# Peptides against a protein of PDB entry 6PSE, part 22

Target 1, 78 residues: chain A of PDB entry 6PSE
Amino acid sequence: PSEEEEYARLVMEAQPEWLRAEVKRLSHELAETTREKIQAAEYGLAVLEEKHQLKLQFEELEVDYEAIRSEMEQLKEA

## One batch from the design tools (peptide; aimed at target 1 I38 A41 L45, target 1 (a further copy) Q39)

Design b2_p18_1_s2 (made by RFdiffusion4, then SolubleMPNN; from b2_p18_1, 11 letters changed)
Fold by OpenDDE base, seed 3:
Structure b2_p18_1_s2 (fold): chain B 78 residues (1-78), chain C 78 residues (1-78), chain A 18 residues (1-18)
Amino acid sequence: as target 1 above (78 residues)
Amino acid sequence: as target 1 above (78 residues)
Amino acid sequence: SSMVEEAQKLLEEKRKEL
């Protein structure tokens, strides 16, 4: 039998005391996993904000680059 | 009483049939939340890679910008 | 900035699950 089938049998045959303990265990794991999910989301958001700032800097530099490139091209053609 | 205290009472007074159903419910929620956690982590990793690529592009543009700035400065001083 | 705003929204939704 698979682990899932064995677990299902255990749950089906379990006494109330074991079932209450299992509810407690699962509730705890759910809370922890939920916290970890939020932390992962927070990390992703932080990196996204950093990327956004970098993009703004990149776009600013690109404008400045094109300005001096154009000026240089004009000087070389004159 | 808080929702948590009320839930604790419910678990304590519950019949085996309810407890088995609750174990099933929590198991499903845990599985879903675990999947969502993984997805959030994968998203964060993807954004991190995008930021890294953007940083490489930015650094390349900085090099090119300094090159033409220097050339322009030399032309203006000559 | 729309991506950041969307991420913030999603984060806020996740916080409500706690």
Scores: peptide ipSAE 0.071, ipTM 0.804, DockQ to the pose 0.188
OpenDDE base, seeds 1, 2, 4, 5: peptide ipSAE 0.056, 0.062, 0.061, 0.062; ipTM 0.801, 0.801, 0.802, 0.801

Design b2_p18_1_s4 (made by RFdiffusion4, then SolubleMPNN; from b2_p18_1, 9 letters changed)
Fold by OpenDDE base, seed 3:
Structure b2_p18_1_s4 (fold): chain B 78 residues (1-78), chain C 78 residues (1-78), chain A 18 residues (1-18)
Amino acid sequence: as target 1 above (78 residues)
Amino acid sequence: as target 1 above (78 residues)
Amino acid sequence: SEARRRAEELLRELAREL
């Protein structure tokens, strides 16, 4: 039998005291996992904001670079 | 009473059939939340990698920009 | 920050489990 089938059998044959303890365990794990999910999302959002700011700076530098490159090319060709 | 206290009372007074159903519900939610946590983590890593690549490109452009700026300044002063 | 470092560690740990 798979672990899933064994667990299912355990749940079906379990006494109320075990079931209450299992509800408590699962509730705790769910709360922790939910917190970790939120934390991961918050981190991802922070990195996304940093990336966005960097992208804006990069695009500004590209504009400045092309301006100087063009001016320099004109000076060399003159 | 808080929702948490009400839920705790419900669990204490519940029949085995309700408890088994609750174990099933919580197990399902835990599985879903775990999957979502993993997805959030994968997304965060992807964004982090994108930011890192962008940072490298930005630094390379800064080097190129300073090189051209310096050359142009020399041409203008000559 | 330490919080950021902990988050990165969590992400790396999770990535290794995938």
Scores: peptide ipSAE 0.198, ipTM 0.828, DockQ to the pose 0.767
OpenDDE base, seeds 1, 2, 4, 5: peptide ipSAE 0.151, 0.166, 0.155, 0.153; ipTM 0.821, 0.821, 0.824, 0.821; seed 4 fails the geometry check

Design b2_p18_2 (made by RFdiffusion4)
Pose (drawn by RFdiffusion4):
Structure b2_p18_2 (pose): chain A 78 residues (1-78), chain B 68 residues (1-68), chain P 18 residues (1-18)
Amino acid sequence: as target 1 above (78 residues)
Amino acid sequence: LVMEAQPEWLRAEVKRLSHELAETTREKIQAAEYGLAVLEEKHQLKLQFEELEVDYEAIRSEMEQLKE
Amino acid sequence: EEEEDEEMLRRILEEAEE
């Protein structure tokens, strides 16, 4: 029997004391995973924002580069 | 009376939590894999930005060298 | 897909705030 069918048999045939402990165990597991899930989403928004700021800083540098480059090309007529 | 025959509710709770835990895990993993992708994207962009900085300095100094 | 992932992150935090 696979671990899945063994567990299914345990839930449908175990005593209430065991069922209560499993409810309790899963409640802790769910609370912890919900906490991890939330931190992962926050981490995503933070790095998404960092990336956004970096993109703007990059496009700003592109403009400053073009201005100097445009001037230089003009100067090569001298 | 003996509504105490209620292992059926506990069994319903075990199943409900087991499913919620599974979906929460998928969401968590999905959220983590997306966070890693943004880090990879940001890394590529940081490398490109530092390249542009060097090139920018190269032609800021190449000009100014235009000195008369 | 990226937009969907971003919406999924916002949804998770919105539900956490509730």

Design b2_p18_2_s1 (made by RFdiffusion4, then SolubleMPNN; from b2_p18_2, 10 letters changed)
Fold by OpenDDE base, seed 2:
Structure b2_p18_2_s1 (fold): chain B 78 residues (1-78), chain C 78 residues (1-78), chain A 18 residues (1-18)
Amino acid sequence: as target 1 above (78 residues)
Amino acid sequence: as target 1 above (78 residues)
Amino acid sequence: MEAEKVALLKRILAEAAA
């Protein structure tokens, strides 16, 4: 039997005292995992915003670069 | 009484059938929340890598830009 | 770019706040 099947059997055969303890355990783990999930999501969004800002800066620099490059090319051809 | 206190009382007074159902519910929510946490973390990591690559490209362009800018400035001063 | 990732992360936060 798989660990999942064994756990399911345990839950089915468990006494109320064990079940109450398990509810408490799972509630605690869920709360912690939820907090971690939120933190990961917030961090991910922050990095996305940073990347977006960097992209804008990069595109602005590309425009400036092409302007100077074009001017230089024109001067060479004159 | 707070919602937490009321929930605690409910768990204490609950029948085994309710407790088993609650264990199942919490287990399911924990599994889903865990999956979402992992996914958020993976996305954040991917964006960090993309940001890093973009940063490298940006820095390379800055070097090229400064080279042309400097050359142009020298030509103007001559 | 990254729209799906943004959507997921915002959904996670929205669900947590509800």
Scores: peptide ipSAE 0.343, ipTM 0.849, DockQ to the pose 0.621
OpenDDE base, seeds 1, 3, 4, 5: peptide ipSAE 0.339, 0.339, 0.340, 0.341; ipTM 0.848, 0.849, 0.849, 0.849

Design b2_p18_2_s2 (made by RFdiffusion4, then SolubleMPNN; from b2_p18_2, 7 letters changed)
Fold by OpenDDE base, seed 5:
Structure b2_p18_2_s2 (fold): chain B 78 residues (1-78), chain C 78 residues (1-78), chain A 18 residues (1-18)
Amino acid sequence: as target 1 above (78 residues)
Amino acid sequence: as target 1 above (78 residues)
Amino acid sequence: KREELVEQLRRILEEAKA
């Protein structure tokens, strides 16, 4: 049987004391996992904002670069 | 009493059938939250890599821009 | 702090692969 099937059997055959302990364990793991998820999401959003700001700066520089490049090209052709 | 205290009391007084259902519920929520945590982590790392690549491109463009700017400045002064 | 957060993300992924 799979680990999942074995676990399901354990839950079905378990005494109330084990079940209460399992509820406590799962609640704790859920709380920790939730905290980690939130932290990961917050970090991802922060990096996304930084990337966005950098992209704006890059696009501005690209416009300025093309302006100078075009002017230089015209001067070299004259 | 707080919701946490009320929940704790419910767990202590609950019948095995309720406890088994609660284990199932918590297991499901933990699985979903774990998946979401992983997805958040993958996304965060992907955005971080994208930002890094963009930064490298930006720095390269800055070098090229300064080279052309300097050449243009010299031509205008002559 | 940022490096710690990145390490946490990596840990999450490594744990998922185990």
Scores: peptide ipSAE 0.324, ipTM 0.856, DockQ to the pose 0.931
OpenDDE base, seeds 1, 2, 3, 4: peptide ipSAE 0.312, 0.312, 0.301, 0.315; ipTM 0.854, 0.854, 0.853, 0.855

Design b2_p18_2_s3 (made by RFdiffusion4, then SolubleMPNN; from b2_p18_2, 8 letters changed)
Fold by OpenDDE base, seed 3:
Structure b2_p18_2_s3 (fold): chain B 78 residues (1-78), chain C 78 residues (1-78), chain A 18 residues (1-18)
Amino acid sequence: as target 1 above (78 residues)
Amino acid sequence: as target 1 above (78 residues)
Amino acid sequence: MDEEKLELLKRILEEAKA
């Protein structure tokens, strides 16, 4: 039997005291995992914002670069 | 009483059938929350890598920009 | 590009904080 099947059997045959303890355990793990999920999502959003700001700066520099490049090219061809 | 206290009381007074159902519910939520946590972490990592690549490109463009700017400045002053 | 990731992360946050 798979671990999942064995666990299911254990739950079916368990006494109330074990079941209450398991509810407590799972509730605790769920709370911790939820907190970690929030942290991961918040971090991801922060990095997205940083990347977005960097992209804007990059695009602005590209415009300035092309302006100077074009001016330089014109001067060299004159 | 807080929702947490009320829930705790419910668990203490619950019958085995309810407790087994609650174990099943919590196990399911934990699995889903874990999957979402992993997904958030993976996406955050991907954005970090993209940001890093963009940063390298930005720095390379800055070098090229300063080179042309300097050359242009020299030509204007000559 | 990042819109998909942004929306997913926002969704995850909203669900987790609900």
Scores: peptide ipSAE 0.332, ipTM 0.849, DockQ to the pose 0.596
OpenDDE base, seeds 1, 2, 4, 5: peptide ipSAE 0.328, 0.326, 0.328, 0.325; ipTM 0.848, 0.848, 0.849, 0.848

Design b2_p18_2_s4 (made by RFdiffusion4, then SolubleMPNN; from b2_p18_2, 8 letters changed)
Fold by OpenDDE base, seed 4:
Structure b2_p18_2_s4 (fold): chain B 78 residues (1-78), chain C 78 residues (1-78), chain A 18 residues (1-18)
Amino acid sequence: as target 1 above (78 residues)
Amino acid sequence: as target 1 above (78 residues)
Amino acid sequence: SDEEQLELLKRILEEAKK
């Protein structure tokens, strides 16, 4: 049997004391996992914004660089 | 009483059928939240790596830009 | 810091894979 099937059987055969303990365990794990998910999402959003700003700056610099490169090329060909 | 205290009381007074249903509910929510946490973490890591690479490229372009700018300035002053 | 956050993300991923 799969671990999931074995766990399901355990839950079906469990006494109330075990079930209450399992509810407590799962509630705790869910709370922690939810907190970690939120933190990861918030960080991901922040980094994405930073990357976006950096990309805009990079693209601006590329435009400026190409402008100077083109001007330099024209000066050297003249 | 807080919602947490009320929930704790509900769990303490609950019958086995409710407890089994609650274990099932919490297990499902934990599985989904865990998946979402992993996805958020993977995304955050990927974006951070992309930002880092972009920063390196930006710094390289800055060096190249300053080199050309300096050369251009020297040519215009000569 | 980026390094601290990176380590956090890595920790989250490693724990989830266990």
Scores: peptide ipSAE 0.224, ipTM 0.835, DockQ to the pose 0.797
OpenDDE base, seeds 1, 2, 3, 5: peptide ipSAE 0.224, 0.223, 0.221, 0.224; ipTM 0.834, 0.835, 0.834, 0.835

Design b2_p18_3 (made by RFdiffusion4)
Pose (drawn by RFdiffusion4):
Structure b2_p18_3 (pose): chain A 78 residues (1-78), chain B 68 residues (1-68), chain P 18 residues (1-18)
Amino acid sequence: as target 1 above (78 residues)
Amino acid sequence: LVMEAQPEWLRAEVKRLSHELAETTREKIQAAEYGLAVLEEKHQLKLQFEELEVDYEAIRSEMEQLKE
Amino acid sequence: SEEEIVEEFMAIIEEEEE
């Protein structure tokens, strides 16, 4: 019997004391995972924002580079 | 009276939580894998930005060297 | 709220996958 069918048998045939403990155990597991899930989403929004700021800082540097490059090309007529 | 024959509710609760826990785990993992992808993207972009900085300095100094 | 953050973040992932 696989671990899945052994667990299914346990839930349908175990005593209430065991069922109460499993409810309690899963409640803790769910609360912790919900906490981890939320932190992972926050981390995502933070790095998404960092990436966004970096993109803007990059495109700003592209403009400053083009301005100098444009002036140099003009100067090579001298 | 003996509504105390209620292991059926506990069994319903075990199954409800087991499913919620599974979906929450998928959402968590999915959220983590996306966070890693953004880090990889930001890494590529940071490398490109530092390249542009060096090139920018290269032609800020190459000009200004234009000195008469 | 925390739930809104998760919904917004998961919507971003969905959009990225399209």

Design b2_p18_3_s1 (made by RFdiffusion4, then SolubleMPNN; from b2_p18_3, 8 letters changed)
Fold by OpenDDE base, seed 4:
Structure b2_p18_3_s1 (fold): chain B 78 residues (1-78), chain C 78 residues (1-78), chain A 18 residues (1-18)
Amino acid sequence: as target 1 above (78 residues)
Amino acid sequence: as target 1 above (78 residues)
Amino acid sequence: SDEEVVERFMKLIEEAKK
């Protein structure tokens, strides 16, 4: 049987004490996993903001670079 | 009492049928939350990789820009 | 798009805090 089927059987045959312990375990894991999900999303948002700022800086530099390149090209063809 | 304390009391007083249902519910929520956490992490990683590529492009442009700037400066002072 | 990614992250945060 699959692990899922085996687990389901365990739950069906378990005593109340085990079930209470399992509820406690799952509740804890759910809380931690939820926290981690939030943290991952918050981190992603932060990285997006950093990327946005970097993109702005890149575009500014690109403008400056093209200005100098154009000036040099004009000087060469003059 | 806090919601947590009330929930704890409910778990302690619950019958096996309720406990099994709660295990099933929590297992389902944990699975979904885990999937969402992983998805968030994958999205974050993708954004991070994009930022990294952008940073490399930015640094390359900086090098090219400084080269042209330096050449222009030398031409002006010659 | 970045906007879509932002929206997805925001959704995950919002749902998790409920």
Scores: peptide ipSAE 0.358, ipTM 0.850, DockQ to the pose 0.133
OpenDDE base, seeds 1, 2, 3, 5: peptide ipSAE 0.332, 0.358, 0.331, 0.333; ipTM 0.845, 0.849, 0.845, 0.845

Design b2_p18_3_s2 (made by RFdiffusion4, then SolubleMPNN; from b2_p18_3, 9 letters changed)
Fold by OpenDDE base, seed 4:
Structure b2_p18_3_s2 (fold): chain B 78 residues (1-78), chain C 78 residues (1-78), chain A 18 residues (1-18)
Amino acid sequence: as target 1 above (78 residues)
Amino acid sequence: as target 1 above (78 residues)
Amino acid sequence: SDEEVVRRFMELIRKEKE
């Protein structure tokens, strides 16, 4: 049997005391997993903002670079 | 009383049938939240990798820009 | 694995906060 099937059987045969403990355990794990999910989302959003700012800076530098490159190329062709 | 305290009391007073149902509910929510956490983590990782690649490109461009800028400045001073 | 992805991401988050 799969672990899931074995767990299901355990739950069906369990006494109230075990079930209460399992509810507590699962509630705790759910809360922690939820916090971790939120943390991951917040981090992802922060990185997106950083990437956006970096992209803007990159685009500005690219414009400046092309301006100087073009000027340099014009001077070489003269 | 807080919602947490009320829930705790409910669990303590609950019958086995309710407790088994609650274990099933919490297990389901935990599985879903875990999948969502993984998705959030994968997304954040992908964004981080994109930012890293952009940063490398920015740094390369910055080096090239400074090289041309310096060369141009030298030519102006000659 | 998915677990490894989460682990790596959590580690990266930790490093970014340090």
Scores: peptide ipSAE 0.192, ipTM 0.827, DockQ to the pose 0.894
OpenDDE base, seeds 1, 2, 3, 5: peptide ipSAE 0.188, 0.187, 0.185, 0.185; ipTM 0.827, 0.827, 0.826, 0.827

Design b2_p18_3_s3 (made by RFdiffusion4, then SolubleMPNN; from b2_p18_3, 7 letters changed)
Fold by OpenDDE base, seed 2:
Structure b2_p18_3_s3 (fold): chain B 78 residues (1-78), chain C 78 residues (1-78), chain A 18 residues (1-18)
Amino acid sequence: as target 1 above (78 residues)
Amino acid sequence: as target 1 above (78 residues)
Amino acid sequence: SDEEVVAEFMALIEEAKA
């Protein structure tokens, strides 16, 4: 039998005291995991914003670069 | 009484059938929340990698820009 | 897309807080 099947059997045969403890355990783990999920999502959003700002800076530099490149090209052609 | 206190009382007074159902419910929610947490982490990592690549491109452009800028400055000073 | 990823992150946060 798989661990999942064994666990299911344990739950079915468990006494109320064990079940109450298991509810408490699972509730705690769920709360922690939920907090971690939120934290991961918030971090992801922050990184996305950083990436966006970097993209804007990159595009600005591209504009400046093309301006100088074009000027230089014109001078070389004269 | 807070909702938490009321829930705790419910768990304490609950019948085994309810407790087993609650264990099942919490296990399901924990599994789903765990998957979502992992997914969020993976997405966050992907964004970080994209940001890193963008940063490398930005730094390369900065080098090229400074080269042309310096050349142009030298020409203007001559 | 970044917009889709943002939406997913926001959805995860909102779901978790509900």
Scores: peptide ipSAE 0.377, ipTM 0.851, DockQ to the pose 0.134
OpenDDE base, seeds 1, 3, 4, 5: peptide ipSAE 0.377, 0.350, 0.376, 0.376; ipTM 0.851, 0.848, 0.852, 0.851

Design b2_p18_3_s4 (made by RFdiffusion4, then SolubleMPNN; from b2_p18_3, 8 letters changed)
Fold by OpenDDE base, seed 5:
Structure b2_p18_3_s4 (fold): chain B 78 residues (1-78), chain C 78 residues (1-78), chain A 18 residues (1-18)
Amino acid sequence: as target 1 above (78 residues)
Amino acid sequence: as target 1 above (78 residues)
Amino acid sequence: SDEEVVREFMELIREAEA
């Protein structure tokens, strides 16, 4: 039997005291996992914003670079 | 009483059938939340890698830009 | 809110994976 099947059997055969303890355990783990999910989301959003700002700076530099490159090319071909 | 206190009372007074159902519910929510957390983490890491690659490209462009800028400045001052 | 942050980011993930 799989661990899931064994766990299901345990739940079916468990006494109320064990079930209450399991509810408490699962509630705690859910709360913790939820907090971690929120933290991951907050971090991800921050990185996205940083990447966006960097992209804007990169695009600005590309424009400036192409302007100078073009001018330099024209001068060298004259 | 807070919702937490009311829930705690419900768990204490609940029949085994309700407790088993609650274990099932919480297990499902935990599994789902865990999946979402992992997905968020993976996406965040991907964005971080993209930002890193962009940063490298930006730094390379800065070097190239400064080289051309310096050459252009020298030519204009001659 | 924390819920809104999670929702927004999860939507971004969904859109990126689509």
Scores: peptide ipSAE 0.249, ipTM 0.835, DockQ to the pose 0.959
OpenDDE base, seeds 1, 2, 3, 4: peptide ipSAE 0.225, 0.227, 0.222, 0.248; ipTM 0.828, 0.829, 0.828, 0.836; seed 3 fails the geometry check

Design b2_p18_4 (made by RFdiffusion4)
Pose (drawn by RFdiffusion4):
Structure b2_p18_4 (pose): chain A 78 residues (1-78), chain B 68 residues (1-68), chain P 18 residues (1-18)
Amino acid sequence: as target 1 above (78 residues)
Amino acid sequence: LVMEAQPEWLRAEVKRLSHELAETTREKIQAAEYGLAVLEEKHQLKLQFEELEVDYEAIRSEMEQLKE
Amino acid sequence: PSDEERRAFFESILREAE
């Protein structure tokens, strides 16, 4: 029997004391995973923002580069 | 009376939590894999930005060298 | 996925946590 069917049998046929402990165990597992899930989403928003700021800083540098480059090309007529 | 025949509720709770835990895990993993992708994207962009900085310095110095 | 989709996904998790 697979671990899944063994567990299904345990839930449908185990005593209430065991069922209560499993409810309790899963409650802790869910609370912890919910915490990890939330931190992962916050981490995503933070790095998404960092990336956004970097993109703006990059496009700003592109404009400054073009301005100097445009002036140099004009100067090569001298 | 003996509503105490209620292992059925506990069994319903084990199943409910097991499913919620599974979906929460999927959301967590999905969120983590997205976070890694943004880091990879930011890394490529940081490399490109530093390249543009060097080129920018190269032609700021090449000009100014235009000196008369 | 796009950044907009990623942001909407992360914000949806945080709204659900509220």

Design b2_p18_4_s1 (made by RFdiffusion4, then SolubleMPNN; from b2_p18_4, 5 letters changed)
Fold by OpenDDE base, seed 3:
Structure b2_p18_4_s1 (fold): chain B 78 residues (1-78), chain C 78 residues (1-78), chain A 18 residues (1-18)
Amino acid sequence: as target 1 above (78 residues)
Amino acid sequence: as target 1 above (78 residues)
Amino acid sequence: MSDEEIRAFFEKILEEAK
């Protein structure tokens, strides 16, 4: 039998005391996992914002660079 | 009483059938939440990598920009 | 995934957590 099937069997044959303990365990793990999920989302949003700001700065620099490059090219061709 | 206290009381007074159902419910939610957490982490890492690549490109452009700016300044001063 | 899709995913997580 798979671990899943074995676990299912365990749950079906378990006494109330074990079941209550399992509910407590699962509730705790769910709370922790939920917190971690939230934290991951918060960090992800922060990185997205940083990337966006960097992209804007990059695009601005590209504009400035092309302006100078163009001027330089014109001076060399003259 | 808080919702947490009420839930705790419910678990303590519950019959085995309810407890088994609750274990099943919590297991399902935990699995789903875990999947979402993992996905959030994966997306976060992807964004971090993209930000890093953009940063490298930005720094390279800064170098090129300063080179041209310096050359232009020298030409104007000569 | 686009940045917009990723953003939406994260925002959904945070909204559901409220």
Scores: peptide ipSAE 0.663, ipTM 0.877, DockQ to the pose 0.953
OpenDDE base, seeds 1, 2, 4, 5: peptide ipSAE 0.662, 0.663, 0.662, 0.662; ipTM 0.876, 0.877, 0.877, 0.876

Design b2_p18_4_s2 (made by RFdiffusion4, then SolubleMPNN; from b2_p18_4, 5 letters changed)
Fold by OpenDDE base, seed 4:
Structure b2_p18_4_s2 (fold): chain B 78 residues (1-78), chain C 78 residues (1-78), chain A 18 residues (1-18)
Amino acid sequence: as target 1 above (78 residues)
Amino acid sequence: as target 1 above (78 residues)
Amino acid sequence: MSDEEIRAFFEAILEEAK
């Protein structure tokens, strides 16, 4: 049987004391996992913003670079 | 009483049928939350990598830009 | 996924947490 099936059977046959303990365990894990999920999302948004700002800076530099390149090319053509 | 205290009391007084249902509910929520957490982490890593690659490209462009700028400056000084 | 889609995903998580 799969672990999931075995766990399901355990829950079905469990005594109230075990079930209460399991509820407590799962509640704790859920709280922690939820916190971690939120942290991951917050961090992800921050990184996205940083990447976006970097992209803008990169594009600005590309414009400046092409301007100088073009000017230099024109000078060399003369 | 806080919601947490009330919930704790409910769990203490609950019958096995309710407890089993609660275990099932919490297990489902935990599974979903875990999936979302993992997905968030994966996306975060991907964005970080993209940002890193962009940073490298930016730095390369900066070098190229400074090279052309310097060359052009030298030409203008002559 | 686009950055916009990823952003939306993260924002949805944070909105759900409220």
Scores: peptide ipSAE 0.653, ipTM 0.876, DockQ to the pose 0.951
OpenDDE base, seeds 1, 2, 3, 5: peptide ipSAE 0.652, 0.652, 0.652, 0.651; ipTM 0.875, 0.875, 0.875, 0.875

Design b2_p18_4_s3 (made by RFdiffusion4, then SolubleMPNN; from b2_p18_4, 5 letters changed)
Fold by OpenDDE base, seed 3:
Order: structure tokens, then sequence, then C-alpha cells
Structure b2_p18_4_s3 (fold): chain B 78 residues (1-78), chain C 78 residues (1-78), chain A 18 residues (1-18)
């Protein structure tokens, strides 16, 4: 039998004391996993913002670079 | 009583049938939450990689910009 | 996934946690 099938059998045959303990265990794991999920989302949003700011800076530098490049090209052509 | 205290009481007083159903519910929620956590982590890593690549491009452009700026400055000083 | 789609995903997670 698969682990899933074995677990299902365990749940079906379990006494109330075990079931209550399992509810407690699962509740704890769910709470921890939920916290980690939230943290991952918060971190992800922060990185997205940083990337966005960097992109804006990059685009500004590109404009400045092209301005100087164009001026330099004009001087070389003269 | 807090919702947590009420829930704790419910678990303590619950029949095996309810407890088994609750184990099933919690298991399902845990599985879904775990999937979302993993997905959030994957997206976060992808954004980090994109930000890193953008940073490298930005640094390369800064080098090129400073090279042209310096050359232009020298020409203006002559 | 676009950045906007990823943003929406993260924001959804945070909204659900409220």
Amino acid sequence: as target 1 above (78 residues)
Amino acid sequence: as target 1 above (78 residues)
Amino acid sequence: MSDEEIREFFERILKEAE
C-alpha cells in the first residue's frame, strides 16, 4: 500500500486521542506553513520593488548614455 | 472565549467522525498552503535572478558611460 | 509569468492572510 493509503487506514482506525493529537499536529504545521508562505510573499514583493527601481535607474542611465554617445559621434564626424 | 479557545473545546468534545473529518480538512489545507508556499518561493527566485541580470547590465552600462564621459571631458578640456 | 502577475500572486497571498 502507498503511504497515503496507509495513512488513510491509520486515520480510519485511530482512537479519539490519536485523532485529537493529529488535529493539533496538522494545525501547528498549517500555521507554520502559512507563516512561511506570507514571508515568501512579502520578500517577493520587496524584490519586485527593488527590481523596478533598478530598472528605472537603468533607463535613466541609458538616456544619459545615448545623449553623450550622440554628442561624441557628432564630434568625431566633424 | 477566543475563537482559539472555542476551537480547542470543540476538538476536545468532538466525536471520532468529526475528528476524522477535521484531519481530512486540515490535511487538504496544509497541502494547498504548502503548494502556494513553494510557488511563492519559485516566483521569488525568478525575480531575484532577473534583478541580478539587470544589475549586471546596469554595471556594464555604467562602465561604458564613464568611459565616454571621461573621453568627452578630455575633449572639452583641450 | 509577468512581474505584474507575480505581484498579484503575492498580494493575493497577503490579502488572504489579513
Scores: peptide ipSAE 0.671, ipTM 0.878, DockQ to the pose 0.955
OpenDDE base, seeds 1, 2, 4, 5: peptide ipSAE 0.671, 0.670, 0.670, 0.670; ipTM 0.878, 0.878, 0.879, 0.878

